Peptides against a protein of PDB entry 4HTP. Designs and how they scored, part 46

Target 1, 231 residues: chain A of PDB entry 4HTP
Amino acid sequence: SQTVASHVPFADLCSTLERIQKSKGRAEKIRHFREFLDSWRKFHDALHKNHKDVTDSFYPAMRLILPQLERERMAYGIKETMLAKLYIELLNLPRDGKDALKLLNYRTPTGTHGDAGDFAMIAYFVLKPRCLQKGSLTIQQVNDLLDSIASNNSAKRKDLIKKSLLQLITQSSALEQKWLIRMIIKDLKLGVSQQTIFSVFHNDAAELHNVTTDLEKVCRQLHDPSVGLSD

## One batch from the design tools (peptide; made by RFdiffusion4, then SolubleMPNN)

Design b1_p12_7_s4 (from b1_p12_7, 5 letters changed)
Fold by OpenDDE base, seed 4:
Structure b1_p12_7_s4 (fold): chain B 231 residues (1-231), chain A 12 residues (1-12)
Amino acid sequence: as target 1 above (231 residues)
Amino acid sequence: MKHLEELIKELE
C-alpha cells in the first residue's frame, strides 16, 4: 500500500528508540523522537505530493511507540515465558543451558548487566550472536504481523500465532527483536512519558487523545503540527 | 531496504 509505513524500515524506528533509551536527559530524548517524526512527516509530504485527502499518518509508528494505548488490535496473549520457550526452541538452546535459563529466569539478577526483570534485554544478549545483523521488515509489515497475532489469539489459534512470531523473529536483527518484544509486552522503558511523546507530536495531541482515546484519530487529525483542533 | 532519509532523497 502507498503509506509511509510501507517504506520505512522497522530498523529505523528501533534505532530511534534505542537512542531515546540511551539518552540521559529529557531534552535529548525529545530530540531523537522529534528527528524521527520530522523525517516521517517530510517523507509523507514527498510521498503524497500529488495526492490529497490521504488517510496515511504517523499512526503505524505511534501505536508501536505507545503500545499501551493500542485499541484497534486485540490482546496478543503473549508473555515473556512464551517468548522464552519459543526462543529456546527456535535457537535450539539446551533446556538446561545458561542461555535458556537466562531467558526463563529473566527476573533473577544475572550479575553482568543490570537487566533483571527486563526480558527484552536478556533476550537481546542471547540473540545478538545468533541473529541477522540487519532486518528486512518495514513498519507496515511489523504491524501486519502483530495484527495477525492479535487476531489469531482471539481465535485461539496458537499455531498461527507461532507462525507469525517466527516470521517476525527470522526477519529481524537482535536489536529489532529487543524492541519488538517490548512492543508486544507493552513496556518500552524509554524514560519519557506518554505526555511528552504527545506534546512533541502535536500541541493538541494529549487533549484529543484524552477525549477520544483513539490514537489513529489523533495521528490523522493532528498530522500537521501547524493545524490545531480548533482550526 | 533504504533508510528513511535515503527514501526522502529519492522522492525529491
Scores: peptide ipSAE 0.093, ipTM 0.806, DockQ to the pose 0.537
Fold by OpenDDE base, seed 2:
Structure b1_p12_7_s4 (fold): chain B 231 residues (1-231), chain A 12 residues (1-12)
Amino acid sequence: as target 1 above (231 residues)
Amino acid sequence: MKHLEELIKELE
């Protein structure tokens, strides 16, 4: 079935996340998230105008925004060290060069940007002069690739994990990769709480999630902000 | 790839 996520560029989500991260104060962070959500709902209504009983929801985006709450796909088995080695290989970085060492020793302060311990930011600056300016992946495609990674991790197919990672990397801008890394590592550093995200999504979202621990159910049942849990 | 706002306009 047709989904909103199959149309929405991953870049649009990443741009929203970037705006949220850069915003000072809770109000501006909320505004950026709300704008993306409202646009998503509007697109959903237009896309599904002739179909009332669709299972499509904000879930494909929400599971990337709140990756700590992911319960559908299992662990990726990916650490920063693996990504560092992959980038060194893919970008043909000298192993003893500055950029390779930054990626491998991401926990050590280098004095450049104060990003010690944030692998995604270190990767971003290495990737920025080397990667595509514009990515080509939809949110659906990103989730499909992440599903593949998790499935292949469970199956101990390291070769196929690498294949899916390479597809993600080669079809993404530096900014998109920054956020993709944070989604995989499950630390977005948005500066806004999970409770705030749920509250903006729907007044009953936090309550329903506390009871069900099912992010998809929350997104589907509370898709319409005007329809409450008791309705 | 078109941005979400552009896609919405195409469906309206």
Scores: peptide ipSAE 0.089, ipTM 0.801, DockQ to the pose 0.535
Fold by OpenDDE base, seed 5:
Structure b1_p12_7_s4 (fold): chain B 231 residues (1-231), chain A 12 residues (1-12)
Amino acid sequence: as target 1 above (231 residues)
Amino acid sequence: MKHLEELIKELE
């Protein structure tokens, strides 16, 4: 059956995350997340208007927003150093050049930006003048590729991991790649807590997650904000 | 690719 995630551009999630990150106050951060969530639920209702028995939920987006709570897919086996080397190769950067060294030594301040220790931000500035302006991936496609990476990591198929990473990279803007990197590394740096995300999603979400530790169950069972855990 | 808001309008 059709899913909301198969229609929603990954760029829309990334732009929302970017707005949240740039917002200074908690209230403003919450507003941006709420707007995305409300739009998602509205689209779900329209898409599934004549189909009441669906398993579709916010889960495909939630697992990217809270990647540290991922339990369905196994570890990616990807670190910043691997990504740095991949970008150097893909972009044909001189190994001893400024941009290559920025990626490899991302923990050390090298520029005017206070981005030391944030690999995704370092990568963003290297990628911005070198990659496409608009990505083409849906949230579903991103999750499919991430599933492939995790599966191939488990199977120790490094070549296929690289293939999936290249598909992600070549079909994503610099901004999308910034957030994709943070999803893979499992640190979005949004400035809003997990508890806040759950609270905005549903009043009972934190409680249900504490009991089940199952993010999909949380998203499916509490899809309707008006239906409580005890109902 | 159309944004989410545009997709919603198409379904309404």
Scores: peptide ipSAE 0.084, ipTM 0.799, DockQ to the pose 0.535
Fold by OpenDDE base, seed 1:
Structure b1_p12_7_s4 (fold): chain B 231 residues (1-231), chain A 12 residues (1-12)
Amino acid sequence: as target 1 above (231 residues)
Amino acid sequence: MKHLEELIKELE
């Protein structure tokens, strides 16, 4: 059935994450997350106005924001080195060139941006002059492709993994790819804790997650911020 | 693609 995630551009999530990352104070970080969440909930209410008891929730976004809590999707089997090699191939970067070496040696300080150890940031600057200015993927489509990657990793189909990765890459801006990489590697570097994200989402979210370890259940049961666990 | 805020307005 129709979901909020099938309508929301992945770019909108990435822009929100970018704002959160760039914000210095906790309060400002929280504000940006809250604004996105409130918009999501508002859209949900409008989309499902005539439909009760829908299973649609913030889960499609939450599992990308807190990828370390993913339990439904199997492991991707993707590391930075694999992505580096893929980008070198896709972008036809000279192997001995500056950009290829930056990707391969992302752990070594280059002195340019101070992004050593953050593959996603290094990739961003390599991609920015070379990729689309605007992506075309929804949050649902991103999750579908990530599901495909995980499934094919389990099935040991490297060719199909590459295919799905190429679909993600070719339909994403540099900024979107920066965040996509961080989602795959499961390190967003937002500067806010898991507990903070849960607390903003719902007062009872941390507790429910602690008991169930089921992020989807948390998002569905606590979709309404005014309805608690005890209700 | 339309931004979320624009999509919301279309549903209102």
Scores: peptide ipSAE 0.082, ipTM 0.799, DockQ to the pose 0.540

Design b1_p12_8_s2 (from b1_p12_8, 6 letters changed)
Fold by OpenDDE base, seed 2:
Structure b1_p12_8_s2 (fold): chain B 231 residues (1-231), chain A 12 residues (1-12)
Amino acid sequence: as target 1 above (231 residues)
Amino acid sequence: MPHLEELIKQLE
């Protein structure tokens, strides 16, 4: 079925997340999230104008924004070291070279950037001069690939995990990969709380999530900001 | 203008 996520580029979400991260004030961070959400809802209304009772919602985006609340897909089984080795291989980086060592020793300060311990930022600077300028994946496609990774991790199919990761990497810009890594590691570093994200999404979102722990149900039931839990 | 807004305009 048609979904908003099947039309929205992953790059648009990443650009929004980047704006949120770079914003210094809470109000500005909230504004960027609200603008993305409002645009999503408008697109939903246009896309589904002739269809009532669709199951489509903000869930595909929300589960990437709040990946620590993911309950539908199981663990990826991916650590920073695995990604480092994959990037070294994919980019054909000299193993004893500066960039390979930065990725492998991401916890150690290198003096270049204040990014020690943030693998995604270290990866970004390695990838920036080497990756395509514009990614091609939609939010739906990213979620499909992440689902594949989780499923194959459960099935102990390391080869297929690598295949899906390579598809994500080769179709993403450096900026998109920065955020993708953070989604996989489940630490976005946005500077806004989960409560703030829920409060902007819907007044009743935090309450419904606290009761159900079902992020999809929260997004579906509270899709309309003007319709509350008791309505 | 965000890409998403352009897509919305195409659907209207």
Scores: peptide ipSAE 0.042, ipTM 0.761, DockQ to the pose 0.712
Fold by OpenDDE base, seed 5:
Structure b1_p12_8_s2 (fold): chain B 231 residues (1-231), chain A 12 residues (1-12)
Amino acid sequence: as target 1 above (231 residues)
Amino acid sequence: MPHLEELIKQLE
């Protein structure tokens, strides 16, 4: 069946996240998230206008926005060091070169941008001059690839993990990769709390999540902001 | 700087 996630470019989510991160005030951060969410719901209504029984929801996006709440997908088995090594290999960076050392020693302050400890930002600046193409992945495709990574990690198939990572990297802009890294590492650094995200999504979302711990159920049951848990 | 895709092709 068709899903909203199969139509929404991953770039659109990333641009939204970027706007949220760059915003200083809580209100502005909330506005950017709300705009994305409202657009998603509007598209959902249009896409499923003639289909009343659909399981489609905001879940594909929500699980990327709140990756620490992921329970369906198993662990990726990916750390910053692995990604650093992959990028060094893929970009053919000299191992003793400035960019390779930045990736490997991402925790060490370099004084350039104050990005110490933020691997994704360091990676972004390394990738930016090397990734000039617009990304082509949808949110669904990103989730499919992440599912593949998790599944293959469980199966100890390192070759297939690398394959899926390469697909993600080669089809993503530097900005998209910055956010993808943060999703994999499960730290988006948005500057807005989980509670705020839930509150914007639905008034009852935090409560339902506290009871079920199931992000998909939260997104599905509370898809309509006007329909509460007690209704 | 070469584009990432071009670099990948060169490594393959």
Scores: peptide ipSAE 0.013, ipTM 0.478, DockQ to the pose 0.022
Fold by OpenDDE base, seed 3:
Structure b1_p12_8_s2 (fold): chain B 231 residues (1-231), chain A 12 residues (1-12)
Amino acid sequence: as target 1 above (231 residues)
Amino acid sequence: MPHLEELIKQLE
């Protein structure tokens, strides 16, 4: 069966996240998230107009927005140092060059932008002049590749992990990779709390998540904002 | 790929 996530470009999610991050006020951050969510729900209704009882929901996007709440997918086994080494290899960066050293020493304040400690931002500036301007991945494809990484990590297949990472990297813009890195490391730095995200999604979302700890159940059961838990 | 808004218009 078709899913909304199979149609939505990963770039659209990343653009939304970028707008949220750049927004200064809570109200503006909420607005950007709500606009994306409303568009998703509208597309869902159109896509599934003639099909009742679908299991499709906002879950594919929500698990990327709140990656620290992931329970279905096992650990990736990926850290900043691994990504740094991979980028140095893939981009053929000189090992003693400025960009390689920035990636390896991302915790040290070196730049004018104050990006010390944020590997994703450092990577973004290295990637921006070197990567595709437009990515080609859907949200479903990103999740499929992340599932592959987690599965292969559990199986200790490092070669297959690298293969999936390369697919993600080579099909993504610098901006998309910035957010992908943050999703893998599980720190988006949106400036909005988990509780706020849940409250915008559905009034009962925080409560249901506190009881079940199941993000997919939250997204499926509370897909319609007008239907509560008691209904 | 078209943006989500464009995809919605194609389904309507």
Scores: peptide ipSAE 0.041, ipTM 0.754, DockQ to the pose 0.521
Fold by OpenDDE base, seed 4:
Structure b1_p12_8_s2 (fold): chain B 231 residues (1-231), chain A 12 residues (1-12)
Amino acid sequence: as target 1 above (231 residues)
Amino acid sequence: MPHLEELIKQLE
């Protein structure tokens, strides 16, 4: 069965997240999220027009937008230091060079951007001149690779973790990798609260999540914004 | 050509 996530480029989600992050006001942030969500729902309706009782929902995107609420996928076991080392290796950066040191010492203020402590931003600037301009991954593919990473972490298969990470980053633009890193580290820094995301998604979403703590159930049961929990 | 793009081409 086809899913919306199998058709939506990961780049589209990342561009939306970038717009949200760059927006100064709550209202503008909400607008960008709403536009993405509405487009998703519209595509869902078109894709599943002749199919009833589909299990497809916004969940594949929502779990990337609210990665701290992930309960299905186990821990990645990935920290900034691991990613730094991976990038140094992959990009063949001199270990004592400026870019390698920026990645390793991401907590230290090293520049005019004020991005100290934000590894994803540091990585972005290192990657931008060195990686693809356009990624090729769908949201589904990203989730599949992240599932693989979590599974292999549980199995202590470090080499397979590295393989999946390499597949993610080699098929992603610098911007996509910035957001992917933030998803893995579980800190998107959107400047909008979880409550706001839920409220935009569905009026009953926060309540249902508070009870179930199941993000997939929230997305599935409240897929239609016009149908409430009591309906 | 970006480094990563070159790596991808080598894998193809």
Scores: peptide ipSAE 0.015, ipTM 0.495, DockQ to the pose 0.028

Design b1_p12_8_s4 (from b1_p12_8, 6 letters changed)
Fold by OpenDDE base, seed 3:
Structure b1_p12_8_s4 (fold): chain B 231 residues (1-231), chain A 12 residues (1-12)
Amino acid sequence: as target 1 above (231 residues)
Amino acid sequence: MPHLEALIEELE
């Protein structure tokens, strides 16, 4: 069946996350998230206008926004060091070169942007002059590739993990890769709490998540902001 | 979200 996630570019989510991160106050961060969510719900209603009782929900986006709450997908087995080595190989960076050393020693202050310890930001600046300006992946495709990575990690198929990572990288802009890295590492650094994200999504979302720990159930049952948990 | 808005208009 058709899903909202199959139509929404991953770039749109990344642009929203970037706006949230750059916003100075809680109110502006909330506004950017709300605008994305409202657009998603509106699209859902239009897409499914002739279909009742669909299982489609905000879950495909929510699990990328709150990756630390992921329970369906098993561990990726990917760390910053693995990504650094992959980028060095893929971009053919000299091993003793400035950019390779930045990626490998991302915890050491380099004095360039004050982004020491944030691998995704360091990667962004290395990738920006080297990557496509526009990505081609939808949110659905990103989730499918992440599912593949987790499954292949469990099966210890390193070759297939690399294949899926290469597809993610080669079809993404530098900005999209910055956020993808943060999703994989499970640290988005948005400057807004999990509770705030839930409160904007639905008044009962935090409560339902506290009881069920099931992010998909939260997104599906509380899809309509006007329908409460007790309804 | 200009892109998503355009997609909505195509569905209406």
Scores: peptide ipSAE 0.035, ipTM 0.744, DockQ to the pose 0.887
Fold by OpenDDE base, seed 5:
Structure b1_p12_8_s4 (fold): chain B 231 residues (1-231), chain A 12 residues (1-12)
Amino acid sequence: as target 1 above (231 residues)
Amino acid sequence: MPHLEALIEELE
């Protein structure tokens, strides 16, 4: 079955997240999220116009926006140090070079940017001159690759984990990789709370999540903003 | 989101 996530470029989500992060005020952050959500819902209605009772929902995007609430996908087993080593290898960075050292020592201030401790930002600047300007992955494809990583981590298949990571890296821009890293590490640094995200999504979302702890159920049951839990 | 908007227009 076709899903909205199979059509939406991962780049569109990343650009939205970037706008949210760069926005100073809560109201502006909310606006950017709402615009993305409204567009998603509009696309859903168009895509599923002739199909009732589809299971498709905002869940594929929501689980990337709130990765700390992920319960379906098991742990990735990926740390910043692993990613650093992978990038050094993939980009053929000199091990004693400035960029390799930045990635490996991401916690130490380099004096250039106030990005100490934010591996994703450090990676972004290393990747920007070396990566494609535009990625090719959809939100569904990103989730599929992340599922593969989690599954292979559980199965201790390190080679297959690397394969999926390479696919993510080679098919994404530097900006997309910045956000992908943050999704994997489960820290988006949006400057907006989980409660705010839920409140924008649906008035009853926070309550339903508190009861079920199931993000997919929240997205599915509360897909229509006009239909409440008591309806 | 201009790209998503374009995709919506293609479906309509």
Scores: peptide ipSAE 0.038, ipTM 0.745, DockQ to the pose 0.768
Fold by OpenDDE base, seed 1:
Structure b1_p12_8_s4 (fold): chain B 231 residues (1-231), chain A 12 residues (1-12)
Amino acid sequence: as target 1 above (231 residues)
Amino acid sequence: MPHLEALIEELE
């Protein structure tokens, strides 16, 4: 079945997240998220105009925005050190070179950008001159690849994990990879709380999530911002 | 979101 996520480029989500992160005020951060959400809902209505009984929702995006609330997908088994080694290999970086050492020693301040401890930002600067300017993945494809990683991690198939990671990396811009890393590590650093994200999505979202702990259920049941839990 | 808006217009 057609989903909104199968049409929305992952780049669009990443651009929104980047705008949110760069915004200083709460109101501006909220505005950027709201604009993305409103566009998503509008696209949903257009895509499903003749099909009211769809299970499609904001869930594919929401689970990437709030990855710490993921309960459907199992653990990835991926750490920063694994990603560092993968990038060194993929980009053919000299192991004793500046960029390889930045990735491996991401916790140590290097003095240039103040990005110590933020592996995704360090990776971004290494990737920026070396990667595609525009990615090709949809939100659905990103979720499919992440599902594959989690499934293969549980099955202890390291070769297939690497394969899916390579697909993500080779089809993503440096900016998209920055956010993908943060999604995998489950720390987006948006500067907005979970409660704020839920409040913008739907007035009853936080309450429903507190009861169900089911992010998909929250997104499906509260898809319409005008229809509450008591309706 | 210019790209998403363009996709919406194509559906509409």
Scores: peptide ipSAE 0.038, ipTM 0.745, DockQ to the pose 0.783
Fold by OpenDDE base, seed 2:
Structure b1_p12_8_s4 (fold): chain B 231 residues (1-231), chain A 12 residues (1-12)
Amino acid sequence: as target 1 above (231 residues)
Amino acid sequence: MPHLEALIEELE
């Protein structure tokens, strides 16, 4: 079955997240999120105009925006050190070179950017001159690859984890990879609270999530902002 | 959201 996530480029989500992060103040951050959400809902209505009661929802995007609330997908088993080593290998960086050392020593960067402790930002600057300018992945494809990583981590299949990571990396821009890293590490640094994200999504979203702890259920049941929990 | 907007227009 067709989903909105199968049509929406991952780049569009990343661009939205970048706008949110760069925005000063809660109001502008909310605006950027709302614009993405409204566009998503509009696309959903158009895509499913002849099909009522579809299970498709904002969940594929929401689980990437609030990765700390993920309960369906198991742990990735991926740390910054693993990613650093992978990038060094993939980009063929000299191990004693400046860029390799930046990735490995991301907690104490020697650079002027002040990105101490933010591996994703360090990676971004290393990747920017080396990666594709435009990625090719949809939100659904990203989720599928992340599902594969989690499943293979559970199964202790390290080679298959690497394969899926390589697919993510090689098909993504530097900006997309910055956000992908933050999704995997489960820290987006958006500057907005979970409560704010839920409140923009639906007035009853926070309450339903507090009761169910099921992000998909929240997205599905509260897909229509005009329909409440008691309706 | 130029890409998503374009996709919406194609579906309308």
Scores: peptide ipSAE 0.037, ipTM 0.747, DockQ to the pose 0.767

